Peptides against a protein of PDB entry 8OXM. Designs and how they scored, part 57

Target 1, 371 residues: chain A of PDB entry 8OXM
Amino acid sequence: FKAEFRLAGGVNLPKIIDCVGSDGKERRQLVKGRDDLRQDAVMQQVFQMCNTLLQRNTETRKRKLTICTYKVVPLSQRSGVLEWCTGTVPIGEFLVNNEDGAHKRYRPNDFSAFQCQKKMMEVQKKSFEEKYEVFMDVCQNFQPVFRYFCMEKFLDPAIWFEKRLAYTRSVATSSIVGYILGLGDRHVQNILINEQSAELVHIDLGVAFEQGKILPTPETVPFRLTRDIVDGMGITGVEGVFRRCCEKTMEVMRNSQETLLTIVEVLLYDPLFDWTMNPLKALYLQQRPEDETELHPTLNADDQECKRNLSDIDQSFNKVAERVLMRLQEKLKGVEEGTVLSVGGQVNLLIQQAIDPKNLSRLFPGWKAWV

## One batch from the design tools (peptide; aimed at target 1 V11 D185 H187 T217)

Design b2_p20_7_s3 (made by RFdiffusion4, then SolubleMPNN; from b2_p20_7, 12 letters changed)
Fold by OpenDDE base, seed 1:
Structure b2_p20_7_s3 (fold): chain B 371 residues (1-371), chain A 20 residues (1-20)
Amino acid sequence: as target 1 above (371 residues)
Amino acid sequence: DKEIDKQLEELMKILELPPP
């Protein structure tokens, strides 16, 4: 291991460690020290299975619809080594996390990322109407720039066009599979983009099966489809290639209902797979940057043995697992709000929900819905 | 489908679930 480490951006400040293998090759490793890397490992396998389903269908195979996967080596329940995807950057680092971020470079007169976050934090406890008004002011003064990623990386016009299409297909596939698995909204640091392929890699899969809906500030979007995510698709936006790739992905998922239900059922009842949202994890995911100083270790878990009988805990878990399976079955049948939708109708509803500025304005400000 | 079954078996093996 080299003595130098870089902090990867992200909620968990993962450490990028360069290691020299026994083969003398340098490999970048991401060391996470506080997350259940088993959840990431399990979700990578579910993505591999979804990729197998997508490769079997002629229409999704012809479109090269895949979710990018990475190798996870869990070392313990709370430690492991991720094989870092060499040649990837967090979209949040490219956009807003550096003083030389794309927003600062292309829109120097817009609000800073800090000004946007401050404005949205000031209204966090306010009405939905006040949140919406401030979000619209932020959006007016913070214009999307993610189109420039492909323009900076791919100077040849034919390559640029191909890579923009690869990006759009990657967003579509990950959005629909992410919706089926209930990954919800994703922090901009937990979405990597490959600088060579323009494909997305989703990391830190600690929120699954719609557990983002039970956070103190619940998620209000089925997946991340913010203004910069859409801007990266170029002039076509969510129309044409993105919509068609979502529809074809959803068609494969719905036609694989029995297989997907069986997989998720096995996962939900795995005693080693802690997918349930705990209060500490919820607090950590929605912690304010200002509150980093006041985590005094004096949350003594007073072992108030709330002797909830082991039977009441097991019954509570089983009821949550059953509810997750029922909701997954509804999604795979195209049941939305008690109505059976066609694939096109369901995909349209999900896109409208994901781009609705009313839904985006209600998200936790730490997740930066204006980016 | 034999490849889905194989991936399910591999998933169950990583989950340390007993084979069905």
Scores: peptide ipSAE 0.010, ipTM 0.493, DockQ to the pose 0.016
OpenDDE base, seeds 2, 3, 4, 5: peptide ipSAE 0.008, 0.006, 0.009, 0.000; ipTM 0.430, 0.415, 0.453, 0.321

Design b2_p20_7_s4 (made by RFdiffusion4, then SolubleMPNN; from b2_p20_7, 10 letters changed)
Fold by OpenDDE base, seed 2:
Structure b2_p20_7_s4 (fold): chain B 371 residues (1-371), chain A 20 residues (1-20)
Amino acid sequence: as target 1 above (371 residues)
Amino acid sequence: DEKIDEELKKLMEILEIPPP
């Protein structure tokens, strides 16, 4: 390790350290303090397993369908070293940065990101109808610009086209696998884009197994497929490449049902893997400041061991784990809302749910569903 | 941490999933 460190921006002031490997290569490492990186580490291993399944299938292998993974070295329950995703940027930083964001550059007459957030915060406790109306007004005055990412980064037309396809494939693969695993908290800072590959890197994997649905403001979409996410796909949007890649990913997941159930069962009963939502975590996730620059106090989860009898905690935990496994089995059978769907029918339903302005308008404002 | 990695490695071996 070099003696010098840099602060990365963001709430937890992660330290960027340079390490020299045994191979003599310098690598940037992100040292997170006070975050449970074990959830990220476990989910990265699950993503690696999903990638192996996708590589074994001829149709997904030909399409190069993969979820981008990063190395996580957990040092403790509250500290770890991430291999820093060098050459990645949060999609939120590219889109809605205060000074140089793509929305400000390409749509200077639209609402500012702050104006959009303020309008949605004002209606946060209002009816679903009022939320929908304000969300539609925000969307009308905040038009998507994410197509410009690939246009700015890839000047050669052939490279630009291939990178746009790589992006679309990455969105499709991560969306379907993320849905199967019940990934939540997919806000614009938890999704990085690789500036060289145009592939997405999902970070902060602490909301899994549909635990986002039990948040005070429940998650109403299966994955992030917002207007900017779709705009990055280019003129075809969700049609063609995205839909086909979702279907092929879903085919592999459904055909791997026993493997995925066995993996998830082991993980759910691992006493070291705290996937359950707790009230402090829920509060932390939905009390994000308007400015992502403010240091959130790490709520120590340890102080409320309510001495409930071990037996009642274990029974409650087992019932939640059983429900997660049942719902995973349903998803892998194509059971949606009590109906058995084909792969195409299931993928279509998920796309429709993810793009529905009624579902998007109900999300927590910090999720930035208008982006 | 090492135990999770070992159990997941064992599970990967049982499932004939090649290590990453």
Scores: peptide ipSAE 0.007, ipTM 0.384, DockQ to the pose 0.017
OpenDDE base, seeds 1, 3, 4, 5: peptide ipSAE 0.000, 0.000, 0.000, 0.000; ipTM 0.302, 0.365, 0.293, 0.265

Design b2_p20_8 (made by RFdiffusion4)
Pose (drawn by RFdiffusion4):
Structure b2_p20_8 (pose): chain A 334 residues (1-279, 317-371), chain P 20 residues (1-20)
Amino acid sequence: FKAEFRLAGGVNLPKIIDCVGSDGKERRQLVKGRDDLRQDAVMQQVFQMCNTLLQRNTETRKRKLTICTYKVVPLSQRSGVLEWCTGTVPIGEFLVNNEDGAHKRYRPNDFSAFQCQKKMMEVQKKSFEEKYEVFMDVCQNFQPVFRYFCMEKFLDPAIWFEKRLAYTRSVATSSIVGYILGLGDRHVQNILINEQSAELVHIDLGVAFEQGKILPTPETVPFRLTRDIVDGMGITGVEGVFRRCCEKTMEVMRNSQETLLTIVEVLLYDPLFDWTMNPFNKVAERVLMRLQEKLKGVEEGTVLSVGGQVNLLIQQAIDPKNLSRLFPGWKAWV
Amino acid sequence: TELMEQREEEIEEVREERRH
């Protein structure tokens, strides 16, 4: 074990450690004290199950739809450990870096990230109209730059297109799974982009199962489909590879709702922390019902096809009205 | 940064409300 450890930041102060194994290769682990990783363990298990199901299905096997997973080992009710992701860089560090940010490098005339943050702080005390107007003004003077990422990393057109296609597929699959699982904490620091495979990885998973509505600022989108992601998917935008991949993933999930419910039914017997406190779990049953409704496409008794559900999700995600009400720290304009 | 701190505070307050 290495004698030194680093802090990753945050109120809980997670610890980062390095271990040297028998082969001598250093491996980085993140011990997360005062937090419950059992929910993250369930998320990783369902991620692996979805990846296996996509691999089994011939339609998705050809498309090579995969979910990037990292091992999470719970150690107690209030602690655990997880595998650190190597060879990845934060999206916000690449895009909105103060020093060498992509938006500053490419579009110096556009508004800086500090100006946008100041405007968002000044407008949180305003009404809906002023928030919508400021958001539209910010979007008018802030063009997406993320499309140049592979352009700056993959000079060869074949490799560049391969990496762009893998990025688009990974974004579609991750977005579908996050909507199904109700993942809401999807700001720039929770998503890491690989420098080689260019596949997005979700690292935080801190809150899910429709927890953003509980937060003071509700989460009005099911997944992150901001202007930067759409521009980086290519000229075609959401139409094309993203829509088809979303449809295929939704079809696979409809075909495997049995396996998904079997995986998620681990609750109701060993409830995790932050639940059933302050004296057939209530919130567990509620989230199971909500997941079942999402999977069956019933909701309030209405039937919805896979294509219609995908179109509705795209419309909700790209709607500026929903983006205006989001948390300023979520970086909806970014 | 200040916004991110506010975000972490809000998550912590929600957890405290659940505990109390």

Design b2_p20_8_s1 (made by RFdiffusion4, then SolubleMPNN; from b2_p20_8, 12 letters changed)
Fold by OpenDDE base, seed 3:
Structure b2_p20_8_s1 (fold): chain B 371 residues (1-371), chain A 20 residues (1-20)
Amino acid sequence: as target 1 above (371 residues)
Amino acid sequence: DELLKEMEKAKEEVRKKLRS
């Protein structure tokens, strides 16, 4: 370990440490001090299994469809070392950095990221209609710029085209795999982009199995397919490469139903894998800037009263796990809203749900659905 | 062909902005 550390941005102030491996290679590592990295570790194993399925299929292998994975070494329930994805940047850092964000550089007359955030926070407790109107105003005055990422990083035209294609494939694969696993909390700081490969790296996998739908502000989209995410695909947007890669990924997932169900069943009943949403986690994920002051962790709330009968907790847990498995089976059969869909029909529905301004306007303002 | 020309033009605009 080097004696020097850097702080990464974010609420948990994760420490970036440079480690020299036994191979003499320097590796950046993120030390998370408050997050349960076991959940990230388990989800990385699931992604590796999904990648194995995608590599076995000729159509997905030819398209190089993969979800990017990283090494997680859990040190404790609340600490671990994440292999920091060297040469990645949060998409939020590129897009909405206060000093030199792409929105400010390319669209200097648009609303600032702060103005957009403020407008959406002002309507957070308002009707869905008022949220939609303000979201549409924000979107009109905050135009997408993520196309410029590949244009800045890849000056050669042929390389740029290949990297934009790699990006589009990465979005497609991660979106469908993420949907199948019910990944939530896909805000702009939880999605990194590799500056060399243009592939996405999804971090902070603590909201899985559709537990984002039971947040105080429910998640209303199956994955992040916001205007900047789409803009990074280039002029065809979601049409063509993205759609075809989603369909081919979904075909592999549906054809692997038994394997995926067995894997998820083992994980849901693993007593070391806390995937359930709890009120403290929900409060943490959707914390308002105004509420930062009063969460003194009174560590002294006696663990005694939450001894509600272990039997009732276990029965409630088992019923939630069964519902998660049932919903996973439905997804893998193409059952959406009580209707059996083809792969193309299911992928189309998911794309429409993800890009719908009505769904996007209902998200928690911290998710930044206008980016 | 036209799409490639538009893409090259957009890249040239970015290259100009990165040089300024």
Scores: peptide ipSAE 0.028, ipTM 0.430, DockQ to the pose 0.013
OpenDDE base, seeds 1, 2, 4, 5: peptide ipSAE 0.018, 0.006, 0.006, 0.022; ipTM 0.400, 0.420, 0.419, 0.426

Design b2_p20_8_s2 (made by RFdiffusion4, then SolubleMPNN; from b2_p20_8, 12 letters changed)
Fold by OpenDDE base, seed 2:
Structure b2_p20_8_s2 (fold): chain B 371 residues (1-371), chain A 20 residues (1-20)
Amino acid sequence: as target 1 above (371 residues)
Amino acid sequence: SELDKEMERAKAEVREKLRS
């Protein structure tokens, strides 16, 4: 380790440390001091297993369908070292940075990111109808620009085309794998893009197994497929490459039902894997930007010593775990809303749910559904 | 299968990382 550290931006003030490996290579490491990196470590291993399944299938292997992974070294329940994803940028930083954001550069006459957020925060406690109307006004005055990421980074037309395809494949794979695992909290700061590969790196994997649906503002989309995410795919949007890659990923997931159920069952009943949503975590995830200063959630694991009879906690936990497994089995059978769908039908429903402005307008404003 | 061995190895590695 070098003696020098840099603070990364963000509320938790993660420390970037430079590590010299035994190979003499310098690697940047992110040291998170308060986040439960074990959740990220577990989910990275689940992603590696999904990648193994995808590499074994001829159709997904030919398409190079993978979910990007990063190395997590958990040091404790509350601390760990992430191998920093060098050469990645948060999608939110590229799109909605205050000074140099792509929206401001390419659409200088549109609403600012701040104006959009303010408008959606003003209606946060309003009806779904009022949220929808304001969301549509925001969307009309905040047009997508994420196509410019690949255009800025890849000047050669052939490279640009290949990278746009890599991006589209990465979105498709991560969307379907994320849906199967019930990944939530897919805001624009939790999704990084690799500046060399154009592939997405999903970070902060603490909302899994549909626990985003039990948040005070429930998640209403299966994955992030917002207008900028779609704009990055280019002119075809969700049609063609994205849809086909989703279908091929879903085929592999459905054909791997027994394996995936067995993996998730082992994880759900691991007493060291805290996947459950708690009130403090829910408050932290849906806090206002103004409240970011005070709520250091000391996830004191010790405050779970509320002496509810061990039996009642275990029964409630087991019932939630059983429900998660049941819902995972339904997804892997193509059961949506009590109907058995084909892979194409299921993928179509998920795409429609993810792009529906009615669903997007209902999300927590911090999720930035207009981006 | 080779898949089952790799899955069991991955599960064991998950459990080990969670215990450390």
Scores: peptide ipSAE 0.012, ipTM 0.474, DockQ to the pose 0.022
OpenDDE base, seeds 1, 3, 4, 5: peptide ipSAE 0.000, 0.008, 0.010, 0.000; ipTM 0.344, 0.421, 0.448, 0.311

Design b2_p20_8_s3 (made by RFdiffusion4, then SolubleMPNN; from b2_p20_8, 11 letters changed)
Fold by OpenDDE base, seed 4:
Structure b2_p20_8_s3 (fold): chain B 371 residues (1-371), chain A 20 residues (1-20)
Amino acid sequence: as target 1 above (371 residues)
Amino acid sequence: DELLKKMGEAIAEVRERLRS
């Protein structure tokens, strides 16, 4: 191990450590503190299985529809080492870095990322109407720039076009698989983009199985499809390649219903896989700057095992697991709001839900739905 | 079957690493 570390961006300030392997190769490792990397490790395995399903289907294989995976080595319940995805950058760092972010570079007269955050935080406890109005004002004065990622990295027009397609396919695959697994919206720092492939890498998989819907500010989108995410697809946006790749991914997921249900069932009942939302995790994920001062003493409070009778915990857990499995079965049947949809109808509904500014305006402001 | 087997093997590997 080298004595030097770099901070990766993010709430948890993960440490990047350079390690020399037994093979003499330097490997960067991301050391996350306070995160349970077991959830990330398990979700990477689920992604590998989804990738195997996608590779078995001719239409998804021809399109190279895959979720990028990384190696996770959990060290403890509160620490672990990720294989750092060398040559990746958080989309949030590219877009909204305070010094050199793409929004500041390409749109210097727009609102700053700080001004946008402030405006949305001021209305966080307000009506949905007030949130929507302020979100629309923010969006009007903070125009998308993520198209410039591929333009900056890929100067050759043919390469640029191929990489934009790779990006669009990666977003489509991760969006649909993320929806099936209930990953919800993803913080802009928890989506990495590969600077060579233009593919996305999803990290910090601490919200799964729609547990984002039970947060203090519930998730209102099936996946992250914000204006910058769409802008990276180019002029067609969500139409054409993205939609078709979503449909082909959804076809494979729906046709693999039994396999996916069995996989998720095994995971939901794995005692080593804590997927449930707890109050501390919820507070941590949606912490307000005002709440930072009080949480410092209580994070050192021992696990007061609230001696809820073991029987009541097990019964409550089983009921949540059953609801997750039922909802997964509905998704895999194309059941949305009590109606059975075709693959095209289901994908259309999900896209419309994900891009709806009314849904986006209701998200937790800390996740920056205007980016 | 093969996917479930690979999953079981991968979960077992993670469990073994968590016990070490």
Scores: peptide ipSAE 0.020, ipTM 0.552, DockQ to the pose 0.024
OpenDDE base, seeds 1, 2, 3, 5: peptide ipSAE 0.020, 0.022, 0.017, 0.019; ipTM 0.552, 0.592, 0.561, 0.560; seed 2 fails the geometry check

Design b2_p20_8_s4 (made by RFdiffusion4, then SolubleMPNN; from b2_p20_8, 10 letters changed)
Fold by OpenDDE base, seed 1:
Structure b2_p20_8_s4 (fold): chain B 371 residues (1-371), chain A 20 residues (1-20)
Amino acid sequence: as target 1 above (371 residues)
Amino acid sequence: MELDKKMEEDIEKVREKLRN
């Protein structure tokens, strides 16, 4: 390890360190402190299994449908090492960077990212109708620009077209697998895009198995398919390539039901894997920028002395695990709202739910559903 | 359906990684 480190930014101030391997190669690593990387590590293993299923099917293999994975090494319950995703940028950094974000560059007369956030924060505790109206005003005055990512990075028209297709396939695969695993909406800083492949890398997998639905502001979308995410697909948007890749991914997932259920069952009942949403994690994920000042982390780990009878904790855990497995089985059978849907019907419902401005307007404003 | 032997091996590798 080199003695020098860089800060990656963000609330947890992860440290970028350079490591020299026994092979003499330098490797960048991201060291997270105060974060449990076990969930990220587990979810990367599940993604690798999903990739194995997608590679076995001839139609998904021909389409090169895959989820990008990275290496995670948990070191403790509060620390670990991540593979540095070299040649990636957070989509949020590209889109809404304060200095030179694509919205500011291409749409200088639109609302600033700060103005959009302020408007949506002001209505956070208001009615769904008021949230919808303000969200529509924000959307009218904050037009999508993510099409410019591929245009800036890929100057050759044939390469540009190929990379836009790679992006669209990556969004489709990650959206459907993310839905099956219950990842829900994804913060724009937790979606990286590869500057060479145009493929997405999903990081910080701390919300899984629909635990985003039990947040103080529940998730209302099956996956992130916001206006900028769609704009990156080009003129056809969610139609054509995206829809077909979602359908083919869903077909493979549904045909692999027994395998996926067995894998997830083993994970849910593993006593070393804490996937449940705790109140502190829920508060942290939906903290207001203004509330960051007062929560000194003086929550000593010692207040785990709520000796709730081990029996009552175990019974409550088992009931949550059973509900997660039942819902996973429903998804893999195509059961939505008590109705059995075809692959095309299920994918259509999920796309419509994900792009519905009524659903998007109800999301936590900190997750920036207008981006 | 019998789990494909390779998928059983992959499941066991996940179990081992969660235990370590």
Scores: peptide ipSAE 0.006, ipTM 0.383, DockQ to the pose 0.020
OpenDDE base, seeds 2, 3, 4, 5: peptide ipSAE 0.000, 0.000, 0.000, 0.000; ipTM 0.328, 0.311, 0.218, 0.240

## One batch from the design tools (peptide; aimed at target 1 V11 L215 F364)

Design b2_p21_1 (made by RFdiffusion4)
Pose (drawn by RFdiffusion4):
Structure b2_p21_1 (pose): chain A 334 residues (1-279, 317-371), chain P 21 residues (1-21)
Amino acid sequence: FKAEFRLAGGVNLPKIIDCVGSDGKERRQLVKGRDDLRQDAVMQQVFQMCNTLLQRNTETRKRKLTICTYKVVPLSQRSGVLEWCTGTVPIGEFLVNNEDGAHKRYRPNDFSAFQCQKKMMEVQKKSFEEKYEVFMDVCQNFQPVFRYFCMEKFLDPAIWFEKRLAYTRSVATSSIVGYILGLGDRHVQNILINEQSAELVHIDLGVAFEQGKILPTPETVPFRLTRDIVDGMGITGVEGVFRRCCEKTMEVMRNSQETLLTIVEVLLYDPLFDWTMNPFNKVAERVLMRLQEKLKGVEEGTVLSVGGQVNLLIQQAIDPKNLSRLFPGWKAWV
Amino acid sequence: EAEEEKAERVVENRLLAMEAE
């Protein structure tokens, strides 16, 4: 074990450690004290199940739809450990870096990230109209730059297109799975982009199962589909590879709702922390009902096809009205 | 109470992340 450890930041102060194995290769682990990783363990298990189901289905096997997973090992009710992701860079560090940010490098005339943050802080005390106007003004003077990422990393057109296609597929699959699982904490620091495979990886998974509505600032989108992601998917935008991949993933999930419910039914017997405190779990049953409704496409008794559900999700995600009410730290304009 | 404390921590972390950039 290495004698030194680093802090990853945050109120809980997670610890980063390095271990040298028998082969001598250093492996980085993240021990997360004062936090419950049992929910993250369930998230990783369902991620692996979705990846296996996508691999089993012939329609998705050809499309090579995969979900990037990292091992999470719970150690106690209030602690655990997880595998650190190597060879990945944060999206916000690439895009909105103060020193060498992509938006500053490509579009110096556009508004800086500090100006946008100042405007968002000044407008949180305003009403809906002023928030919508400021958001539209910010979007008018802040063009997406993320499309140049593979252009700056993959000079060969074949590799560049391969990496762009893998990025689009990974974004579609992750977005579908996050909507199904109700993942809300999807700001720039929770998503890491690989420098080689160019596949997005979700690392935080801190809050899910429709927990953004509980937060003071509700989460009005099911997944992150901001202007940068859409521009980086290509000229075609959400139409094309993203829609088809979303439809295929939704079809696979509808076909495997039995396996998904079997995986998620681990609750109601060993409830995790932050629940059933202050004295057939109530919130567990509620989230199971909500997941079942999402999977069956019933909601309030209404039937919705896979294509219609995908179109509705796209419309909700790209709607500026929903983006205006989001948390300013979520970087909806980014 | 526990959910409220957790929600406060999440908001504080988001604010710290915004200020760090």

Design b2_p21_1_s1 (made by RFdiffusion4, then SolubleMPNN; from b2_p21_1, 12 letters changed)
Fold by OpenDDE base, seed 3:
Structure b2_p21_1_s1 (fold): chain B 371 residues (1-371), chain A 21 residues (1-21)
Amino acid sequence: as target 1 above (371 residues)
Amino acid sequence: SALERRNKKVVENLLKALESM
């Protein structure tokens, strides 16, 4: 390790450290405090297993279908070291940065990102009908621009086409793998894009196994397939390459049912792996920017063992774990809404659910479903 | 090794510096 560190900025003030490997190469690492990286570490191992399954299949291997992974080393229950994703940018930073965001550059007469957020926050406690109407107005006045990412980064037309294809494959693979694992909280800051490969890196894996559905504002989409995500695929959108890559990924996942169930079962019953949604985590994930002022969590909440009877906690936990395993088994059988679907039928339903403005309008405003 | 002891001390100092934040 070098003796110097840098601050990355943000609320948790993560420290950037440089490490010299035994190979003499410098590697940047992010040291996070006040964050439990165990869930991220576990989910990265599951993604590595999914990648192994995808590499064994000829059709997914030929398509180079992979979910991008990063190294996580938990140091304590509240600290760890992450591999710094060098050469990545949050999709939100590219799209909706206040000064140089692609929406402002390419669509200067559209609503600002702030105006869109304000409009959706004003209706947050309103009916689904009012949310839908305002969401449609926002969408009409905030048109997608993510096609320009590949156009700005890749000036050679042949490279541009290859990178747009890599992007589309990365979205497809991560969407299906993320759906199978019930990955939530897919806001525009939790999805990075690699500026060289055009592949996505999903970060902050703290909402898994459909725990996003039990948030105060429940998640209503299986994955992020918003208008900008689709715009990055080019003129065919979700049709053609994206759909075929989703189907081929889903085929491999369904054909690997026993392996995936066994792995997830071991993880769900690991007493060191807290995957359950707690009220404090739910509040933190869906906090309003206006409420930032007073919650300094003096997380000097002592381990007051709320001696809730260990028996009632254990029985409640086991019933939740069983429901997660049952739902995972249903997904891997193609059971959606009580009906058994083909791979193509299941993928079609998931795409329709993910792009439905009625589902998108119901999401928490911080998720930025209009982006 | 001496390197492992140095790395352990860097990690311990980083942890203390995270706990003090």
Scores: peptide ipSAE 0.020, ipTM 0.369, DockQ to the pose 0.025
OpenDDE base, seeds 1, 2, 4, 5: peptide ipSAE 0.006, 0.017, 0.018, 0.011; ipTM 0.344, 0.367, 0.401, 0.341; seed 4 fails the geometry check

